# Peptides against a protein of PDB entry 5A53, part 228

Target 1, 230 residues: chain A of PDB entry 5A53
Amino acid sequence: LVENVKQALFIPGQSCNKNLHDIMVDLSALKKPDMKRFNRKNDIHPFEDMSPLEFFSEKNDCSLMVLMTSSKKRKNNMTFIRTFGYKIYDMIELMVADNFKLLSDFKKLTFTVGLKPMFTFQGAAFDTHPVYKQIKSLFLDFFRGESTDLQDVAGLQHVISMTIQGDFQDGEPLPNVLFRVYKLKSYKSDQGGKRLPRIELVEIGPRLDFKIGRIHTPSPDMVTEAHKKP

## One batch from the design tools (peptide; made by RFdiffusion4, then SolubleMPNN)

Design b2_p29_5_s2 (from b2_p29_5, 16 letters changed)
Fold by OpenDDE base, seed 1:
Structure b2_p29_5_s2 (fold): chain B 230 residues (1-230), chain A 29 residues (1-29)
Amino acid sequence: as target 1 above (230 residues)
Amino acid sequence: SLLEKIKEEIRKIMENIKEYEKELEKYSI
């Protein structure tokens, strides 16, 4: 089954600023060619009314959306939305910290558009904590691309790394998620012994530290439907 | 270091790419 690559729609909100626009451009570059962007600002408040997002999902045939907004309370806010059957499945606010780096801040390493990333997740909570499980699921869905057999490891050019920034206990604020993108360099070890390739990672950007905001979780019924393998 | 942890994870993925793909499918909707 060739799984249809999920298409992403990037939406500037009414409060979208230059920094958010730049972040949007750089993050969306990792989703090319499976990405659309609106050129106009849209006044959308997804936690108040989801209907406009469902409309955009259907109209643009996009199951992934990112709304770019900024306020004093929610600065550099990227609301990530997934739809199932053009209905809202889940949403999460991820606010980009001010220490972000754009692609222009790194040495221009060309990556081939459309190549699948490898993913690495650092932090046990990605497998156990509901919010971090949602984040893991979201970013996998967002950037996995085509489900082709990764038979050719040589086709893996970049790594998306997500790290939970520190340990936390129940009732504490959820630590930020450190989003990093690396170019993978693999070297054949010429030494006749253990054929483990030497791996080097070069950060290529963007560098984003995500503060977790509001979350909308799917109903149990929607979870069941979304996980039904056709 | 964090970078070394990432490298080690990548190495493990590269050693068992089929299992890695199966693990990713568990998180896909």
Scores: peptide ipSAE 0.561, ipTM 0.939, DockQ to the pose 0.795
Fold by OpenDDE base, seed 2:
Structure b2_p29_5_s2 (fold): chain B 230 residues (1-230), chain A 29 residues (1-29)
Amino acid sequence: as target 1 above (230 residues)
Amino acid sequence: SLLEKIKEEIRKIMENIKEYEKELEKYSI
């Protein structure tokens, strides 16, 4: 069963500013063609009332949503939402640090829209810590595209890298997640031996450092249902 | 460097793409 590619809806909140709009445009470009953007601001407060998001999920047939808001407390906040059966599964606030770079800040490279990225996760906590596990799951779901057998490595042009910024102990504030996007260049080794081609990575943007905010986690029952393969 | 670590991970992925796909599916909902 070719699982239908999860569609994403980008929603500017009432407090969406120019920077967030630009970030939204650039990040959503990585989700093309499986992305919709609202042009109008919507007054949505997902941690107060999730019903509007469930409504948008159903009406737009989008199981992924990103709400763009900004306040003094939560500057450049991207709330990532996943739904299951058009009900909220999980949510996480990821606030973009001021040191962000847009696609325009990088050398324009041609890329094919719709190609699957490779993912790299740096930091053991991505496999062990509940919050970082959620982030890993979220970004995989968000950007993996079609579940096709990656038989052709040659079709992999992009790398999405996520890095936990430093070590932390229990009870400490969670380090930021460094989001980076690279174009993969592979060079055939002239030496006829089984050596893997030399690879080069060129950062293409956007460059985002995410501060972790509020989180909503699914009920155990929803987890069980969501992991049931049809 | 971080970039070199990323390159090495990509290299490993490319060497074992089938296993990589299986690993990704474990994290999918």
Scores: peptide ipSAE 0.561, ipTM 0.940, DockQ to the pose 0.789
Fold by OpenDDE base, seed 3:
Parts: C-alpha cells; structure tokens; sequence
Structure b2_p29_5_s2 (fold): chain B 230 residues (1-230), chain A 29 residues (1-29)
C-alpha cells in the first residue's frame, strides 16, 4: 500500500511578520509539492482553542500544520501541529533564533523537487527524552515524503540535520535544536575495491536554531490508534 | 567536527539503506 504523502498547511497567524513570512516560504519549499500556504492572516491561539486547527486540517485535507506567530514572550514562533483523523495529535512551539539564514544567503544549487531527504540526528536525547523524541518523530513525519523504496540512492540529494545544542541535566532548560539542510554529493571511488563512495555536503539553507516552547502530547489512546498498522 | 559526524552518519545510512527505511517506518504515525 503506497501510503498517501502527508500534506502540510502553513498558516500565518495574526502576529506574523516579514521575517516569519520569509522563513515560512523557505521552509515550505522543502515540502513541495505536498504543501499549501494561506495568504491571509488568521487569528488562531492553538494552546487556548484547538478547534480552528482541526477545522482547517479537515477542510484542506492536511494532517500537518505550521502556525507562524510572534510576540515578546514567543518571538518568531513556529507551532508545528499534527492531526490524526483530523483531530489534534500533538503540538510543539519552536521559536527561530535571530541568527537564522534564508535560502538567499546560500549559493543557489539546482535540486529536483519532491526527492526524499536523508535525516541525521545528533544527540542521544533524540532517542531517550520525550520532548526530543517528539521533535524527531515530527520532522521525520513532516519531510519524509513518499514511502518509496530508497533503493535508488541516486534519488538522495538532500540531508536534513538536527543537532541538540549541548548537554543538559534534568531540571535544566532544554537546549536549542540546530536545523541544517545540505546537498549531498557522492563521488565513486575509482579504486576497484568495495570502498564506500566519498561524500561531500554543501549547506543550502535555510539555517534555523529552534528554541523549544510549549508542547501538547497525545492521549495514550490516540498514540495506540495512530500506530495501528492497517 | 559536527560536519564530519553528519558525514559519517550519512555514510552508515548509505551502507544499510534497507535498515534505515525500516527505522523510518517505526517513527511514522
């Protein structure tokens, strides 16, 4: 069964500014062709009332949503939302630090739209800590694309890398997550042995450092239903 | 460096693409 690719909806909130709009455009470009964007601002407060997001999920047939808002307490805030059966599954606020870089800040490279990225996660907490496990799951789900056999290594042009910025102990503030995107270049080794191809990475953007904000986690029942394989 | 760690992870993925695909399936909802 070819699972249908999850569609993403990008929503400018009422407080969306030019910087957030530019970030939205660049990040959403990585989700093409499986992406929609609203052109109008919407007054949505997902941690107060989730019903408008469930409505938009169903109306637009999108199981992934990103709400763009900014305030003094939550500057450059990207709220990532997943739905299951058009009901809220989970939410996480990821605030973009001021040191962000747009695609225009990097050398333009040609790439094929719709190719499946490779993922790398740096930091043990991505496998052990509940919040970072959610982030890992979210970004894998968001950018995975078509569940085609990756046997065609030739189709692997992009790398999405996520790094936890430093070590932390229980009770300490959660470190930022460094989001990076690279183009992969693979060179065949002429040496007739099974030597793995040499690889080079070129950063292509956007470059985003995410500060973690508020989180909504699914009920145990929703977790069970979402992981049921048909 | 961080970049070298990323390269090494990519190399490992490329060596075992079938296992990587199975891992990705475990994280999908």
Amino acid sequence: as target 1 above (230 residues)
Amino acid sequence: SLLEKIKEEIRKIMENIKEYEKELEKYSI
Scores: peptide ipSAE 0.553, ipTM 0.937, DockQ to the pose 0.775; fails the geometry check
Fold by OpenDDE base, seed 5:
Structure b2_p29_5_s2 (fold): chain B 230 residues (1-230), chain A 29 residues (1-29)
Amino acid sequence: as target 1 above (230 residues)
Amino acid sequence: SLLEKIKEEIRKIMENIKEYEKELEKYSI
């Protein structure tokens, strides 16, 4: 069963600014060709009323959405939304810190559009903490593309890395997630032995530090339905 | 360094691609 690649819709909110627009353009470039962008601002408040997002999901056949908003309390806010059966499955606010870097801040390297990234997750909480598990699931779902066997390791050209910024204890604010994108260079060791290829990484952008905001979690029933493999 | 940790993780993934793919499927909805 070839699972259809999940389509993403990027939505500028009413408070979308130039910086958010630039971030949207650069992040969405990693989702090409499976990405749509709205050109007009939309007055959407997903934590007040989710119905407009469900409508957009169905109308555009997109199970992934990103709403771009900014306020004093939630500056450079990217609300990531997933739908199942065009109903809201989960939502998470990820606010981009001011230290972000755009693709233009990095050396332009040849990149093949549509190749599957490798993912790396640094921090045990990605496997144990419910919020970071949601983030891991979200980004895997967002950028993995088609579930085809990665039979050819040689075809892997880029790495999406997510790192939890430091340790935290119960009751403390959740550390930021450091989003990084690297080009992978693999060199076959000329020495004819089973030696692991030498790997070099070159950062290609964008560079985003995500502060975690509000979260909507799916109902237990929706979790069960979403994980039912046909 | 963070970069060296990332490289090591990539190396492990490349060695066990089949297991990596199965792990990714667990997180897919």
Scores: peptide ipSAE 0.556, ipTM 0.940, DockQ to the pose 0.786

Design b2_p29_5_s3 (from b2_p29_5, 18 letters changed)
Fold by OpenDDE base, seed 1:
Structure b2_p29_5_s3 (fold): chain B 230 residues (1-230), chain A 29 residues (1-29)
Amino acid sequence: as target 1 above (230 residues)
Amino acid sequence: SELEQIQQQILEIMQNPKKYEEELAKYSI
């Protein structure tokens, strides 16, 4: 079964500003063609009432949503939402730090639209800590695209890298997640084909440092249903 | 460096694409 590529809906909230709109445009460009954007602002408060998001999920046939809001407490906030059966599975607030860079801040490199990225995760907590595991799962679901043959891995043109910014202990504030996108250039080694290729990475943007905000976790029942392979 | 770590991970993925896809599948819902 070719798992259908998950569709994303980007929703500007009532408090969406120009900077956040630009971030939305650039991040959503990485999800093309499997992305929709609303042109109108919507007054949605997902941690107060999730019903509007479930409605939008169903109406637009999107299992991924991103709500763009900004306030004094939660500046440049991207609420990432996943649905399962058009019901909220999980939510996470990721606030973009002010040091962000847009695609326009990088050298324009052409990449193939719809090409699957390679993912890299830096930080052991992505495998062990519940919040970072959720982030890893979310971004994989968001950007994985179509399943490719194993041979296609060598043909991947871009890398999405996520790094936990530093070490942390239990009870400490969760470090930011550094989101980076690179163009991958792979060169065959001249020496007899058996050597590892030389690779070069060129950052292409956007560059986003995500501060972790509020989280909604799925019910145990929803976890069980979502992990049922058909 | 962070970049070196990323490069190393990419090389490991290229060496074992099956393991990589299995890992991705584990985290996907």
Scores: peptide ipSAE 0.652, ipTM 0.958, DockQ to the pose 0.782
Fold by OpenDDE base, seed 3:
Parts: sequence; structure tokens; C-alpha cells
Structure b2_p29_5_s3 (fold): chain B 230 residues (1-230), chain A 29 residues (1-29)
Amino acid sequence: as target 1 above (230 residues)
Amino acid sequence: SELEQIQQQILEIMQNPKKYEEELAKYSI
């Protein structure tokens, strides 16, 4: 069963500014064609009332949502929301640091719309720490698109890389997640032997450093239901 | 370097696409 590609809805919050709008445009470009954007600001406070998001999920048939808000406490905040059965599954606030780069800051490489990315995760915590596991799961769900045949993996031209910025111990603030997008250039070795291809990476943007904010985790029951293969 | 780590991971993925897809499936809902 080819699972239907999860659709994303980008929602400007009431406090959405130009920078967040630009970030939204650039990040959402990576999700085309499986993306919708609202043009109007919506007064949504997901950690106070989730019901408007559930409504939008159902009405737009989107299991992924991103709410764009900014305040003094939560500057450049992207709240990522997943739904299951149009009910909130999880939420995470990812605040974009001021050092962000837009697609316009990189050499205009033609981005082919609809290409599936390859994912790379740097940091052991992506496999062990609950928050980083959620982030890994979220970004995989967000950008994976349609399941590819194994043969298509060799043809992937874009890499989404997520790096945990440094090591941390229990009780320390969670390091930022460095979001990077690369164009993958693979050069076949001229020698017909089993030599590994030479790989070159060219950053194409956007460049986002995410500070982790508030999190909503699913109930154990929702986890069980979401992992049931249809 | 971070870039070298990314490159190494890509090479590993290319060598074992099945393992990669299995890993992706593990984290998907």
C-alpha cells in the first residue's frame, strides 16, 4: 500500500512577520506539490486550544501543519503539528535563529519540484532521546513524500540534513537542530569496478538553526493507533 | 567534519538502500 503523501498546511499566525513569511515560503517550497498556504493571518494558540488546528486539518485534508508566530519569548517560531485522524498527534515549537539564510542567499540552483530528498541525521540523540526522535519522525513525515523504490534511492538529488549542535547531558538545555539542504552530485568512478561514487554536496538552502521550544506528545493510545499498519 | 559525516552517511545509504528505507519506516507514523 503506497501510503498517501502527507499534505502540509502552512498557517501564518497573528504575529507572523516578513521574515517568518519568507522562511515559510522557502521551507514550503521543499514540500511542493503537497503543500497549502493560508494567505491570511489566523489567531491560533495551539498550546492553549488545539481545536482550531484539528478543524483546519480536517477541512484542508492536511495531516501536517506549520504555524508561523513570533514574540519576544518565541521569536521566529515554527510550530510543527501532526494529526492522526484529524486529531492532534504531536506538536513541537522550533524557533528559527536569526542567522537563517533564505534560498535567495544561495546560488540559484534549479530545484526540481517533487523530488524526494535523502535524509541524514547527525547526532546519536536522534535515535535515543525522545525529543530528537520526535524531530526525526516529524521531518521524515514532513518531507519523505511517496515511498520510493529502492532503485530510486540512488537517484536522489537532494539531501535534507539535520544535525544536533553539539553534545549535551541530561538536565542541560537541548542543543539546536541545524537544518541544511544540499544538492547531491554523484560521480560514478570511471573504473567499472565496485568503487564507491564520489559525492559532492552543494548547499542550496534554506539554512535554519532550530531552537527547540514547547512540545506536545501523543497519548500512548494514539501512538499505538498511529503505528498500526493499515 | 559535519560535511564529511553527511557524505559518509550518504555513501552508506547508497550501499544499503534497504536498511535506509527500514530506518525511515521505523520513524514514520
Scores: peptide ipSAE 0.654, ipTM 0.958, DockQ to the pose 0.793
Fold by OpenDDE base, seed 5:
Structure b2_p29_5_s3 (fold): chain B 230 residues (1-230), chain A 29 residues (1-29)
Amino acid sequence: as target 1 above (230 residues)
Amino acid sequence: SELEQIQQQILEIMQNPKKYEEELAKYSI
């Protein structure tokens, strides 16, 4: 069964500004052709009422949503939402730090639309800590695309890298997640034999440092249903 | 460096694409 590629809906909130709009445009470009964007602002408060998001999920057939809002307390806030059966599965607020870089800040490299990324995760907490596990799961769902044959892995030209910014202890604020996108160049080693290729990475953007905000976690029942492969 | 860690992970993925796809499947819903 070829799992259908998950569709993403980008929603400007009422407080969406120019910077958030630009970030939305650039991040959604990585999800083409499997994305929709609303042009109108919507007054949505997902942690108060989730019903409008469930309605949009069903109406647009999108299991992924991103709400763009900004306030003094939650500046440049991207609320990532996943649905299962058009019901809210999970939500996470990821606030973009002011040091962000847009695609226009990098050398214009030819980006192939619909190319699947390779993923790299830096930080042990992505495998152990529930919040970072959710982030890992979210970004994999968001950008993985169609299931590939193992042969396609060798042809991957883009890398999405996520790094936890430093170490942390229990009870400390959760470190930011550094989102980076690279073009991968692979060169055959001229030295005869099964040597690993030489690789070069060129950052292509966008560059986003995510501060973690509020989280909604799925019920145990929803987890069980979502992991049931049909 | 962060970049060196990324490069090392990429090389590991290239060496074992099956393990990589299994990991992606584990974390994806």
Scores: peptide ipSAE 0.650, ipTM 0.958, DockQ to the pose 0.777
Fold by OpenDDE base, seed 2:
Structure b2_p29_5_s3 (fold): chain B 230 residues (1-230), chain A 29 residues (1-29)
Amino acid sequence: as target 1 above (230 residues)
Amino acid sequence: SELEQIQQQILEIMQNPKKYEEELAKYSI
């Protein structure tokens, strides 16, 4: 049974601005065709009341949601929400730094809509630190799409890269996560030996540096239920 | 460089696609 591809819903909050709208459009383009966007602003405060998001999850059959809000304290804030059984599983605020680049800032490369990305994670904390583990899990769920056969891995043309910006110690502020998207070009080595292909990466956008904000974590029971393979 | 690290990871994934898919499955809910 191919697990049904998780659908994403992008929600403009009441404080959504042009920059956030443009970011939303570009990021959601990577999730096509498994994406919906609201055209109207919604007054949602997920850390105060989660019920509206659970309602939207069920009504739109979307287990992934992104709320776009901006304030002085939380500028260019993307709240990523996952649901399980239309109940909130987890939430994380990721604030986009002002140095962002849109798809229009890069050379227009034709990309095939619906191609599965390859994922790369730079930083040991993605495997050890709870917050970065959540981010890794979230972005994998968000962009992985359908399960690939092992043969398809060699044919992947897009790379989503996430890098932890610098080292940190316990008790220090969590470094930003650098989100990058590349087109992968693979060249067969003409020499008939088992030599690794030469690869080239071309950045295609968007370019987003995420500052980590507030987090909601699932209960242990919800974790157990969500990891049960049907 | 960051780009060189990404390139190295891609090459490793291409060499061992099974390990890559196993890792993805571990983090997926």
Scores: peptide ipSAE 0.646, ipTM 0.957, DockQ to the pose 0.761

Design b2_p29_5_s4 (from b2_p29_5, 15 letters changed)
Fold by OpenDDE base, seed 1:
Structure b2_p29_5_s4 (fold): chain B 230 residues (1-230), chain A 29 residues (1-29)
Amino acid sequence: as target 1 above (230 residues)
Amino acid sequence: SLLEQIKEELLKIMQDIKKYEEELSKYSI
């Protein structure tokens, strides 16, 4: 069963600024070719009314959406939305910290479109804490695409790394999630007649530190339906 | 096989990244 690659729709909100637009462009480049972007700003407030997002999900056949907004309280806010059957499954606000780096801030490396990333997750909370479990699930769903056999290791180009920034206790503010993208660079090492490929990681961007904002969790019924593998 | 060697190297790299980012997360405080 080839699981259809989930399509993503990037939506500039009314408050979308240049920096957030540039972040959108760079992050969406990792989702090519399975990405659409709106050129027009849309006045959407997903935590007040979800109906416009459900409409866009259905109209564009996209089960993933990212709304780009910015305010004094929620600067550089990327609202990640998943739908199931064109209904809102979950939402999470991830605010990009001001220390972000764009692809242009790194050495330009050739990038083949459509190659699948590997993922690394650092922090036990990705497996135990409900918010970080949602983030892990979201990013895997967003960028992993089709599950491919180990033979696709030959097509491995990049690694997406997500790290929880420090330890935290219950009731404390949730630490940021550090989003990093590395390209695998293979070197032919001629050491001793055995061509052992030396592999190095090179950061390619974007570099994003995500502050966690508001969350919408799926209903128990939707969880059950979404986990029903057809 | 070459594929197995690549897999082993990738696993090592992933572990090295994990360690590096865990270390970086401690310094970013």
Scores: peptide ipSAE 0.016, ipTM 0.493, DockQ to the pose 0.065
Fold by OpenDDE base, seed 5:
Structure b2_p29_5_s4 (fold): chain B 230 residues (1-230), chain A 29 residues (1-29)
Amino acid sequence: as target 1 above (230 residues)
Amino acid sequence: SLLEQIKEELLKIMQDIKKYEEELSKYSI
């Protein structure tokens, strides 16, 4: 069964600003061709009423959604939503810190659209802490898609790096997640007999530091259904 | 460093790919 690549829908909220729009454009470029964007602002409050998002999931056949909103309390907020059977599975608010960099802030490098990125996760909490496990799962679903055969590795062009910014204890605010995107450059090193390829990583953007906000977790029943392979 | 770890993992992957390509080349009649 060739599992179907999950489609993403980017939705400007009513409070979407220029910065969020620019971030949306750059982040969604990494999801091409499996991405749709709305051009109109939509008045959606997902933690008050999820029904509009379920409607959009079904009508657009998108199991991934990103809602772009901004307020004084939740500045540059990207709400990431996953659906299962067009019902809300989980949601997480990730607020982009003001130190963000766009693709235009980096050296322009040509890239092939549709290649699957490699992921690297830094921080033990990505495997142990429920919130960071959800973030890891979300970003893997968003950009990696389904099972990579070895052939997908031959087309390796991009690395997405996610790092938990520092250690934390129970009861402390959750550290930010540092999102970085690199392009791989392979050089044939002529240095000494074994042509070990020299690999260099070049940051290409966007650069996003995510502050964690509100979370909606799936029901146990939805977890069970979502893990059932058809 | 994070970059060094990524490079090491990538080097390993590229070695595995190279080995796979070399194996495929042996079966290319």
Scores: peptide ipSAE 0.017, ipTM 0.447, DockQ to the pose 0.126
Fold by OpenDDE base, seed 3:
Structure b2_p29_5_s4 (fold): chain B 230 residues (1-230), chain A 29 residues (1-29)
Amino acid sequence: as target 1 above (230 residues)
Amino acid sequence: SLLEQIKEELLKIMQDIKKYEEELSKYSI
């Protein structure tokens, strides 16, 4: 079963500003061609009423959504939403810290659209802590592109790196997640007659530090349904 | 060739990733 590539819908909220718009554009570029963007602001409050998002999911056939909002309490907030059967499965608020970098802040490198990224996750909590497990699952799900033929080594053009910023104890605020995107660059190294290819990671952007906000977790029933292989 | 060795290693990594993703897909909605 070739799982259909999940389509993403980027939605500017009513409070979407220029910075969020720019972030949206840059982040959504990594999801091309499997991405739609609304050009109009929509007054959506997903933690108050999820119905508009379910409607958009169904109408646009998008199982992934990102709502861009900003307030004093939740500045540069990207609400990531997943749906199952066009019903809300889970949601997470990821607020972009002010130290963000756009693609324009990096050297323009040629990027082929639609190639599957590699992922790296740094921090044990990605495998143990429920919130970071959700984040890991979300980003894997979100940026998982088309099944490239394993023979297409050329498909390995970029790496999405997610790092938990430091250690934390139970009851402490959850550390930020550092989102980085790198391009793999191979160099022919002629060292002493041994052509050892040197692979370098070059940051290409965007650079986003995510502060974790509110979370909606799926009901046990939805988890069961979502895990049913058709 | 070295290029072939790299390709083989990359292919192996890709296979491992694919397997991991297939395992993860069991948990994907």
Scores: peptide ipSAE 0.018, ipTM 0.519, DockQ to the pose 0.234; fails the geometry check
Fold by OpenDDE base, seed 2:
Structure b2_p29_5_s4 (fold): chain B 230 residues (1-230), chain A 29 residues (1-29)
Amino acid sequence: as target 1 above (230 residues)
Amino acid sequence: SLLEQIKEELLKIMQDIKKYEEELSKYSI
């Protein structure tokens, strides 16, 4: 079953600054060609009123949205939204720490648009803790593209790595999620008549450390409907 | 096969990255 690739809409909020704009450009480049960006700022407060996002989801045929806002309390905030049937499924605020790196901070490498990333998740909580499960699910939905049964290894260009920054106990603040992007470099080494491919991972950016903010979780009914395979 | 060797090397690199990121996470205060 070729599932239709989920389209993403990047929305600059009213408080979107230069740093968020640059982050938006770089992160959205990883979602090409399945991405739209608004050029105009929009005054949207998704935790107060979700209706504008549902409208944009339907109007743009985008089941993924990212709202870029910044305040003193929520600096460099990326609100990730998923919709199902153009209704809000879930939302999560991910605030980018000041130590971020843009694509321009890394060596420019040739990048083919539309190739599927590999994923790696570091931290047991990605499989056990509800919030990190949501983050894992979100990023898989966001960047995985079309589920083809054939892992076309030939189509593997880059790895998205997500790491939980340290251990935590119940009741402690949730550690940041470290977002890293690596390009696979394959070198043909002729060592001893055996062509052993040497593979290297090179960080290409962006480098983002996400602080977890507010979360909206789907209703049990929406979870059931979203997991129904058509 | 060449594909299997590539997969094994990718797996090693991913494990090394995982280990490195886990080690870095321990030093992040």
Scores: peptide ipSAE 0.018, ipTM 0.450, DockQ to the pose 0.053

